Peptides against a protein of PDB entry 3NZW. Designs and how they scored, part 237

Target 1, 212 residues: chain A of PDB entry 3NZW
Amino acid sequence: TTTLAFRFQGGIIVAVDSRATAGNWVASQTVKKVIEINPFLLGTMAGGAADCQFWETWLGSQCRLHELREKERISVAAASKILSNLVYQYKGAGLSMGTMICGYTRKEGPTIYYVDSDGTRLKGDIFCVGSGQTFAYGVLDSNYKWDLSVEDALYLGKRSILAAAHRDAYSGGSVNLYHVTEDGWIYHGNHDVGELFWKVKEEEGSFNNVIG
Target 2, 222 residues: chain B of PDB entry 3NZW
Amino acid sequence: QFNPYGDNGGTILGIAGEDFAVLAGDTRNITDYSINSRYEPKVFDCGDNIVMSANGFAADGDALVKRFKNSVKWYHFDHNDKKLSINSAARNIQHLLYGKRFFPYYVHTIIAGLDEDGKGAVYSFDPVGSYEREQCRAGGAAASLIMPFLDNQVNFKNQYEPGTNGKVKKPLKYLSVEEVIKLVRDSFTSATERHIQVGDGLEILIVTKDGVRKEFYELKRD

## One batch from the design tools (peptide; made by RFdiffusion4, then SolubleMPNN)

Design b2_p26_7_s4 (from b2_p26_7, 13 letters changed)
Fold by OpenDDE base, seed 3:
Structure b2_p26_7_s4 (fold): chain B 212 residues (1-212), chain C 222 residues (1-222), chain A 26 residues (1-26)
Amino acid sequence: as target 1 above (212 residues)
Amino acid sequence: as target 2 above (222 residues)
Amino acid sequence: MAAAEPEVVGSSGGFYHPILADIWGA
């Protein structure tokens, strides 16, 4: 798995691969590693697919309950804290979760929290999470700027996941790409890694370790 | 080391068509090298035009299917006989599976039916309740043999348009029910030849707007 | 009017946690 999220002047980019593996077996190439919690809040999945899918869906229910009770959307801070508190209760039980809670509220602005099954909760501007995270960071950190255009930011997110998919055997399938703004998240499509690789190689003159 | 799980072998296969879905399973039940039964159905009509199979440890599979069937009954009771949608069924099954997260059902679960738009739907589950909607999925002993074949024949993976020198992929299209049944039969026939835990009989449940139809085919009895 | 490519119903297959690999591989 490779997931990433980063803040920039235009909001948040979220990009994830779609490969699921069981050891050496590719279980799926089409896994949705972004959970759309609500129109304004995204969760990412790394680690146990069931753990992430179950608890982030549960989180969505808690967020909806908050909205109904408080007559306002939940903050990204509060949503991530709910999840963090939950996983902390299961500490040592064997949950495997590396999640990012990404959203844009008027009060907080664009906000990303990392939450893992160890009970770690971190606010930050850039996170890559999963077995391919180091490969994604290599591309992302080298090209990241706060002042990126939306187009450049989307490309950078996509390109960083592609780099991870190329080097990490546990990452691949496709890139699912999201842009989060104050008006909510926008899905920017599913990009097959095979097609994307050849396109990027041709356009950039990159990946010269692969003979086309 | 105490192993509470058995493996009863077998294989299941789901394929979604345009306006139908198919869930198939062999009828062999085996423990190690001993055939327990040559006819033990593992694909079930659960009502509301939902078919289900949970393949792996048969005791766990049967328990899960029974729990789901009970859940359907309770859903009708609580919601004035409202039909359970396939997506809601998938969510319910997730909760059943994840409720045993720390002592999982040792099964690969597949359900098939029609979505709310009348389109064929197949949902596949891991033992702890992660799920996705797919066009096709194989589960069980011969899943590793069948799944690549399904990728090629259902999803047209690695197929290209003739005369394009491999530059144009074969376009995706829905298969007819006859094509799907043929594909299922070929898959299980091939799996039976290569895997000892698959054989004896093939039961196919076809879900359409008109209900669930069952077909049975003999497999090799070796 | 370009025929809308059938929306590839993206399979959300978050299958096979390493734990499952351990359970299924054991």
Scores: peptide ipSAE 0.028, ipTM 0.749, DockQ to the pose 0.256; fails the geometry check
Fold by OpenDDE base, seed 2:
Structure b2_p26_7_s4 (fold): chain B 212 residues (1-212), chain C 222 residues (1-222), chain A 26 residues (1-26)
Amino acid sequence: as target 1 above (212 residues)
Amino acid sequence: as target 2 above (222 residues)
Amino acid sequence: MAAAEPEVVGSSGGFYHPILADIWGA
C-alpha cells in the first residue's frame, strides 16, 4: 500500500494506490483505499483492510451522530480523536491501521491527521503511509511547495503514488486521486498504473530503468 | 502447535453480468488428502435473491451462512418483509465476520445478486470482513489458478484490438449468461485438472430478476 | 488456555496475512 496526503494553498491532495495483497498474492487491484466518511471528510487505509474499512465506517457513523447532536459538522481534530481513542482501546489486540483523516472545516482550514493502531495521532502537512511510503516521499518531498497550483498538486500526488507503485511490489493497480476543499472532496478519477506509467515516462523522459 | 482451523478445500467463483449474477462452487469436500464427500454443496440461496458461499474451513462456512440466513429472517421481521438489498447484505456479512476479528471465520466469502438498479453484483470478503464489489472473484484452493483467467476473460485484461500493436485495449462489455456459464465451466474443469482439492461436481447458482436457478455439471472424480 | 491471538489474517497493502494465504492457496 501507498497512501499520501498533503496540504497546499489549494487545500488537500489525497492519493492512494489500489492493490491489496495476502502475502505474495495480489488479492485485488481495485481496492478503494479512500473511505469517504462524509462529503467533507476522507479516511485513508493502510495495514489491515478490514480494520480500516470497519472502523472508518464506524467513524462515519460517529461523525453523523455528532452532526445530528451538535447541529454542526464534526471537526477533523475531533473525528481523528474519536478514531485514535478507539484504536487505543484495542492497543495490544492486534489491530493494524495506518490511516489519515483529511478534511476541510471553516474553523480548522485544510487539516490532516495521521492515526495508527499504536495510538499515535499526529497533525501534519505531509504524510505518506504504507509499504511504499518511502518511495512516495522521495518524489513528494522533492517537488512539494505550498504554492502549488491545483493542477500541479494533483499531478504531484499522482506521480508520487506512481513512483511507489513502480518500486513497491505491494503497491499498484491504479491511483485514486482526491482534492479536498472547503466545499468538500472532489474525486479526480482512477488512473491505471500501467497507462499512467507509459504516459509519464514519455512526457517526462523518466523511468529509464524500463526500456520501452 | 494447536491449529483450530481445518481446510476442506474446494473453490468458488462469482461473476456479475449486466442483469444477472452467477455464484459457482465445486462439491468436493476434503481433509488433507482424503475426500470426505464428492457432493457437499457450498453455494446457497439465502433468500431475497442473494446467493452466498463461504469457502475454506467448512464448519466456519456453514456457521457463517446460517448466521446470515438468520440475519435475513430478522431483517424481514424488523422491516415488514422488506427485501434485503445486496449492499446491505454485504454490510451485514462484514459485521458477522468482524465480530469474530480475534478468532476469525477461516473462509473466503462471496455473495452474488442484483443491486437496486437490477445490475449483477458480486461482493467478496476476506476472513475478517473487508469487502469490495467486483465483476468477478474466485475463492478457495484454486483461486490462484482461476483469477488470472477471469482477469483475462471477464475484465479483458491484457487483451488488445487486433492490428493496433497493443495500443488499443479490448473494450469492456458485459458477457451473456451463456458466455459466463461457459467461462465458469472452463475454469472449474481446468482447476480440477491441476488441483487435488477441486473436483467431483460443479453447482452454479444464477440470479436474475426472476429468481435463482441452479445448474449442475459433473467434474472429474479422481 | 489463552486462545493464541490469531495472526492478522486480513488482506492488506503490504502486510503478511497467513490465514488468507492459506485459504487462497498462496
Scores: peptide ipSAE 0.025, ipTM 0.744, DockQ to the pose 0.139; fails the geometry check
Fold by OpenDDE base, seed 4:
Structure b2_p26_7_s4 (fold): chain B 212 residues (1-212), chain C 222 residues (1-222), chain A 26 residues (1-26)
Amino acid sequence: as target 1 above (212 residues)
Amino acid sequence: as target 2 above (222 residues)
Amino acid sequence: MAAAEPEVVGSSGGFYHPILADIWGA
């Protein structure tokens, strides 16, 4: 798995691969590693697919209850704290979760929290999470700027996942790409890694370790 | 260390069509190298045009299917005989599986039916309740032999239009019921040749708007 | 037996990811 999220002047980019593995077996190439918690809040999945899918779906229900009670959208801080508190109750039980809770509220602005099953909760500007995270960071950190255009930011997110998919055997399939704004998240499509690889190689003159 | 799990082998396969879905399974039940039964059905009609199989440890599979069937009955009772949708069934099964997260059912679960738009639907589950809607899925002993075949024949992976020099992929299309049944039969016949835990019989449940139809085919009894 | 155990995941074809490899890149 490779997931990433980063803040920039235009909001948040979220990009994830879609490969699931069971040991050396590719279980799926089409897994949705972004949970659309609500129209304004995204969760990413790394680690145990069931743990992330179950608890992030549960989180969605808690967020909805908050909105109904308070008549206000839940903050990213509060949503991530609910999840963090939940996983902390299971500390040592063997949950496997590496998640990013991403959203944009008027109060907070664009906000990313990393939450894992060890009880870590971090607010930050850039996170890559998964077995391919170091490959993604290599591309992302080298090209990241706050002032990226939306187009360049989307490309950078996509390109970083592609780099990870190329080097990490546990990452691949496709890139699912999201842009999060104050008005909510926008899905920017599913990009097959095979097609994307050849396109990027041709356009950039990159990936010269692979002969076409 | 005590292992509470057995492995009863077998293989299951789901394929979604345009207006139908198929869930198939062999009827062999085995422990190690000993055939326990040559006819032990593992694909079940659960009502509401939902068919289900949980393949792996048969005791766990049977328990899960029974719990789901009970959930369907309760749903009808609580909701004035409202039909359970396939997506709601998938969510329910997730909760059944994840409720045993720390002592999982040792099964690969597949359900098949029609979605609310009348389109074929297949959902697959891991032992702890992660699930995905897919066009096709194989589970069980010969899943590793069958899935690559399904990728090629259902999803047309690695198929290109002739004369395009590999630049144009074969377009995705739905398969007919007859094509799917043939594909299922070919899959299980091939799997039986290469895997000792697959054989004896093939039961295919076909879900359409008109209900569930069952077909049975003999497999090798070796 | 934990769901993350290779025997359970391998035999069932599940989607469970190992903690060490999938979260921290080990």
Scores: peptide ipSAE 0.025, ipTM 0.740, DockQ to the pose 0.077
Fold by OpenDDE base, seed 1:
Structure b2_p26_7_s4 (fold): chain B 212 residues (1-212), chain C 222 residues (1-222), chain A 26 residues (1-26)
Amino acid sequence: as target 1 above (212 residues)
Amino acid sequence: as target 2 above (222 residues)
Amino acid sequence: MAAAEPEVVGSSGGFYHPILADIWGA
């Protein structure tokens, strides 16, 4: 798995691969590793698919209950804290979760929290999470700027996942791409890694280690 | 080391069509190299046009299917005989599976039916309740043999349009019921030849707007 | 920090983990 999220002047970019593996077996190439919690809040999945899918869906329900009770959207800080508190209760039980809670509220602006099953909760501007994270960071850190255009930021997110998919055997399938703004998240499509690789190679003159 | 799980072998296969869905399974039940039964159905009509199979450890599979059938019954009681949608069924099954997260059902679960738009739907579950809606899925002993075949024949992976020098992929299209049944039969016939835990009989449940139809085919009995 | 993909019963984003190895330490 490779997931990433980063803040920039235009909001948040979220990009994830779609491969699921069971040992050496590719279980799926089409897993949705982004959970749409609400129109302004996304969760990402790394680690156990069932753990992430179950608890982030549960989180969505808790966020909705908050909205109904308080008549305002839950903050990204509070949503991530709910999840963090939950997984901490299961500490040592064998949950496997590496998640990012990404959202936009008027009070907080664009916000990203990392939450994992070890009880870590971190606020930050840039996170890559999964077995391919180091490969994604290599591309992302080298090209990241706060002042990126939306187009360049989207491309950078997509390109970073592609780099990870190329080097990490546990990452691949496709890139799912999101842009989070004050008006909510926007889905920017599913990009097959095979097709994307050749396109990027041709356009950039990159991946010269592959002859085609 | 204490192992509470058995493995009864077998294979299951789901394929979603445009306005139908198919869930198929062999009827062999085996322990190691010993055939326990040549006819033990493992694909079930659960009502509301939902068919289900949970393949792996048969005791766990049977328990899960029974719990789901009971869930359907209670859903009708609580919601004035409202039909359970396939997506709601999938969510319910997730909760059944994840409720045993720390002592899982040792099964690969597949359900098939029609979505709210009348389109074929197949949902596949891991032992702890992660699920995905897919066009096709194989599960069980011969899943590794069948799934690549399905990728090629249902999803047209690695197929290209003639005369394009491999530059244009074969377009995705829905298969007919007849094409799907043929594909299922070919899949299980092939699997039976190469896997000892698959054979004897093939039961296919076809879900349409008119209900669930069952078909049976003989497989090799070796 | 990378969540180490623990050999967990549930695949990291996927299906088909051998349950026994993860649950029973085999």
Scores: peptide ipSAE 0.036, ipTM 0.734, DockQ to the pose 0.128; fails the geometry check

Design b2_p26_8_s1 (from b2_p26_8, 16 letters changed)
Fold by OpenDDE base, seed 4:
Structure b2_p26_8_s1 (fold): chain B 212 residues (1-212), chain C 222 residues (1-222), chain A 26 residues (1-26)
Amino acid sequence: as target 1 above (212 residues)
Amino acid sequence: as target 2 above (222 residues)
Amino acid sequence: QLSVEERLVEELKRNAELVKEQLALN
């Protein structure tokens, strides 16, 4: 798995691969590793598929309850705290989760929290999570700047996942791409890694380690 | 060391069509190298046009299916006999599975039916309740033999339009029920040849807007 | 030390880890 999220002048980019594995078996190439919690809030998934899917869906329910009770959308800080508190209660039980809670509220602006099953909760501007995270960081860190255009930021997110998919055997399938703004998240499509690879190779003259 | 799990082998396969879905399973039940039964159905009509199979440890599979059937009954009771949708069924099954997260049902679960738009739907679950809607899924002993075949024949993976020098993929299209049944039969006959835990009989449940029908085919009895 | 019940729970958890068919997003 490779998931990433980063803040920039235009909001948040979220990009994830779509491969699930069981040992050496590629179980799926089409897994949805982003949960759309509400129109302004996303959760990413890495680790155990069931743990992430179950509890982040549960989180969505908690966020909705908050909205109903408080008559306002839950903050990214509060949403991430709910999840963090939950996984902390299960500390030592064997949950496996590496998640990013990404969203926008008028109060906070664009915000990213990293939450994992070890009880870590971090606010930050850039996170890559999963077995392919180091490959993604390699591309992302090398090209990141706050002043990226939306177009360039989207491409950078997509390109970073592609790099990870190329080098990490546990990442692949497709890139799901999101842009989070003050108006909510926007889905920027599913990009097959195979097709994307050849396109990028041709356009950039990159990936010269592959002959084709 | 106590091992609460067994493995009864077998294989299951779901394929979604445009306005139908199929869920198929062999009827062999085995422990180690001993055939317990040559006809033990593992694909069930659960009502509300939902068919279900939980393949792996048969005791766990049976328990899970029974719990789901009960869930359907309770849903009707609580909601004035409202039909349970396939997506709601999937969510319910997730909760059944994840409720035993720390002592899982040792099964690969597949359900099939029609979505709310009348389109074929197949949902696949891991032992602890992660699930995904897919066009096709093989589970069980011979899943690794069948799934690549399905990738090629249902999803047209690695197939290209003639004359395009491999640059244009074969377009996706729905398969007819006859084509799907043929693929299922070919899958299981092939799997039977290469896997000792698959064979004896093939039972196919076909879900359409008119209900569930069953077809049975003989497999090798070796 | 763990009670008999606690030990049983731990054994069950270990057995659950043997379920290699769990999907991983790693």
Scores: peptide ipSAE 0.240, ipTM 0.779, DockQ to the pose 0.043
Fold by OpenDDE base, seed 1:
Structure b2_p26_8_s1 (fold): chain B 212 residues (1-212), chain C 222 residues (1-222), chain A 26 residues (1-26)
Amino acid sequence: as target 1 above (212 residues)
Amino acid sequence: as target 2 above (222 residues)
Amino acid sequence: QLSVEERLVEELKRNAELVKEQLALN
């Protein structure tokens, strides 16, 4: 798995691969590793598929309950804290989760929290999570700047996942790409890694270790 | 090491069509190298046009299917006999599976039916309740043999339009019920040849807007 | 030392990790 999220002048980019594995078996190439909690809030999934899917869906329900009770959208801080508190209750039980809660509220602006099953909760501007995270960081960190255009930021997110998919055997399938703004998240499509690879190689002259 | 699980083998396969879905399973039940039964159905009509199979440890599979069937009944009681949608069924099954997260049902679960738009739907579950809607899925002993075949024949992976020098992929299209049945039969016939835990009989449940029908085919009995 | 129940729980947890086809988003 490779998931990433980063803040920039235009909001938040979220990009994830779509591979699931069982040992050496590629179980799926089409897993949705982003949960759309509400129109302004996303969650990413890494670790145990069931743990992430179950509890992030549960989180969605909690966020909806908050909205119904408080008559306002839940903050990213509060949403991430709910999840963090939940995993803390299961500390030592064997949950495996590495998630990013990404969203926009008027109060907070564009916000990213990293939450994992070890009890870590971190606010930050850039996170890559999963077995391919180091490969993604290699590309992302080398090209990141706050002043990226939306177009460049989207490409950078996509390109970083592609790099990870190329080198990490546990990452692949496709890139699901999101842009989060003050008006909510926008889905920017599913990009097959195979097709994307050759396109990028041709356009950039990159991936020269592979002969076309 | 304490091991409460057994493995009863078998294989299941789901394929979604445009306005139908198929869930198939062999009827062999085995322990180690001993055939327990040559006809033990493992694909079930659960009502509300939902078919289900949980393949792996048969005791766990039977328990899970029973619980789901009961869940369907309770859903009707609570919601004035409202039909349970396939997506809601999937969510329910997730909760059943994840409820035993730390002592899982040792099964690969697949359900098939029609979505609320009348389109074929297949959902697959891991032992602890992660699920995904897919066009096709094989589960059980011979899943590793069948899935690559399904990738090629259902999703047309690695197929290209003739005369395009590999530049144009074969377009995705829905398969007819006849085509799907043929693929299922070919899959299980092939699996039977290469896996000892698959064979004896093939039961196919076909879900359409008109309900569930069953087809049975003999497989190799070696 | 662990009680019988505690040992059983640990064994069950270990067995859960050995369940085949548990999907990982590694």
Scores: peptide ipSAE 0.223, ipTM 0.772, DockQ to the pose 0.045; fails the geometry check
Fold by OpenDDE base, seed 2:
Structure b2_p26_8_s1 (fold): chain B 212 residues (1-212), chain C 222 residues (1-222), chain A 26 residues (1-26)
Amino acid sequence: as target 1 above (212 residues)
Amino acid sequence: as target 2 above (222 residues)
Amino acid sequence: QLSVEERLVEELKRNAELVKEQLALN
């Protein structure tokens, strides 16, 4: 798995691969590793598929309850704290989760929290999570700037996942791409890694380790 | 070593068409190298045009299916006989599976039906309740033999338009019910040849807007 | 022969191994 999220002048870019594995077996190439918690909040998934899917869906319900009770959307900080508190209660039980909670509120602005099953909760500007994270960081850190255009930021997210998919055997399938703004998240499509690879190779003259 | 789980073998296969879905399973039930039964159905009509199979440890599979069937009944009771949608069924099954997260049902679960738009739908589950909607999925003993075949024949993986030098992929299209049935039969016939835990009989449940139809075919008994 | 406690330990180990068979988003 390779998931990433980063803040920039235009909001947040979220990009993830879509491969699931069982040992050396590629179980699926089409897994959705982004949960759309609500129109304004995204969660990413790495680790155990069921743990992430179940509890992030549960988180969505908690966020909805907050909205109903408080008559306002939940903050990214509060949403991430709910999840963090939950996983902490299960500490030692064997949950496996590496998640990013991404959203944009007027109070907080664009916000990313990393939450994992070890009880870690971190706010930050750039996170890559999964077995392919180091490959993604290699591309992302080298090209990241706060002042990226939306177009360039989207491309950078997509390109970083592609790099990871190329080098990490546990990442692949496709890139799912999101842009989070004050008005909510926008889905920017599913990009097949195979097609994307050849396109990028041709346009950039990159990936020269592959002949053809 | 103490093992609370058994393995009864078998294989299941789901394929979604445009306006139909199929869920198929062999009827062999085994323990180790002994055939317990040559005809033990493992694909079930659960009502509301939903078919289900939970393949692996048969005791766990049966328990899960029974719980789901009960869930369907309760849903009707609570919601004035409203039809349970396939997506809601998937969510319900997730809760059933994850409720035993620390002592899981040792099964690979597949359900099939029609979505709210009348399109074929197949959902697959891991033992602890992660699920995904897919066009096709094989589960059980021969899944590793069948899935690559399905990738090629259903999703047209590694197929290209003639004369394009491999640059243009074959376009995706839905298969007819006849084509799907043929693929299912071929898949199980091939699996039977290569895997001792697959054989005896093949039961196919076909879901359409008109309901669930069952077909049965003989497989090798060796 | 295993005691009840030993059986429980073995069962827990088996459960842990089964959990490893889940789909992984590694």
Scores: peptide ipSAE 0.221, ipTM 0.793, DockQ to the pose 0.044; fails the geometry check
Fold by OpenDDE base, seed 3:
Structure b2_p26_8_s1 (fold): chain B 212 residues (1-212), chain C 222 residues (1-222), chain A 26 residues (1-26)
Amino acid sequence: as target 1 above (212 residues)
Amino acid sequence: as target 2 above (222 residues)
Amino acid sequence: QLSVEERLVEELKRNAELVKEQLALN
C-alpha cells in the first residue's frame, strides 16, 4: 500500500493505490483505500484491510452522530481523536491500522492527522503511509512546494503513488486521487497504473530502467 | 501448535452480469485426502434475492450462513418485512465476521444478488470481514487457478483488438447469462482437472429480478 | 504466567493474523 496526503496553498491532495494482498497473492487491484466520511472529511487506509474498513466506517458513524447531536460538523481534530482513542483501547490486541484523517472545517481549515494502531496521532502537512511510503516520499519531497498549483499538486500526488507502485510490490492497481477544498473533497478519478506508467514515461522521459 | 480449523476444500465463484448475478460452487467436501461427501451444497438462497457461500472450513461456513439467515429474519422483524438490500447484507456480514476478529471464521465469503438499481452485484469478504463489490471473484481451493482466468474472460485483461499491435484493449462489456454459465462450467471443469479438492458436482445459483434459479452439472468424480 | 485460556486466546490471535486469505493493505 501507498497512501499520501499533503497540504498546499490550494488545500489538500490525497492519493492512494488500490492493491490488496494476501501474502504473495494479489487479492485485488481495485480496493478503495479512501473512505468518504462526509463531504468534507476523508480517511485513508493502510494495514489490515478489515481493521481499517471496519473502524473507519465506525468512525464515520461517530462523526454523523456528532453532527446530529451538535448540529455542527465534527472537527478533523475531534474525528481523529475519536479514532485514536479507539485504537488506544485496543492497543496490544493486534489491530493494524495506518490512517490519515483529512478534512476541512471553518475553524481549522484544511487539516491532516495521522493516526495509527500504535497509538500515534500527529498533525502535519505531509504524510506518506504504507509499504511504499519511502518511494512516495522520494518523489513528493523532491517536488513539493506550498505554492503548487492545484494542477501541479494533483499531478505530484498521482506521480508519487506511481513511483511507489513501480518499486513496491505491495502497491499498484490504480491511483485514486482527491482534492480537498473549503467546499469539500473532489474526486479526481481512478488512474490505472499500467496506462499511467507509459503515459508518464513518454511525457517525462522518466522510468528509463524500463525499455518501452 | 493449536489449530482449531479444518479445511474442507471446494471452490466458489461469483460473477455479476448486467441484470443478473451468479454464484456457483462445487459440491465436494473433503478432509485431507478423503472425500467426505460428493454432494454437499455450499451455495445457499438466503432470501431477499441474496445468495451466499462461505468456503473454507465448512463448520465455520455453515455457522456464518445460519447467522446471516437469522439476521435476515431479524431485519424483517425490525423493519416491517422490508427487503434487505445487497449492500446492507454485505455490511451485516462484515459485522458477523469482524465480531470474531480474534477467532475468525476460516472462510472466504461471497454473496451475489441485485443492487437497488437492478444491476448484478457480487461482494467478496476476507475471513475477518473486509469486503469489496466486484464483477467477479473466485474463492476456495482453486481460486488461484480460476481468478486469472476470470480476469482474462470477464474483465478482458491482456486482450487486445486484432491488428493494433497491443495498443488497443478489448472493450469491456457485460456477458450474457449463457456466456457466464459457460464460463463457470469451463472454470470448474478445468479446476477439477488440476485440483483434488474440486469436483463431483457444480451448483449454480442465478439471481434475476424474477428470483433465484438453480442449475446443476456433473463434474469429474475422481 | 498466562492461564491455559489466556494462552489459547493469544494463540488464536496469532492464528487470526496468519489466516491465509486475510487481506492486507501493506
Scores: peptide ipSAE 0.188, ipTM 0.783, DockQ to the pose 0.046; fails the geometry check

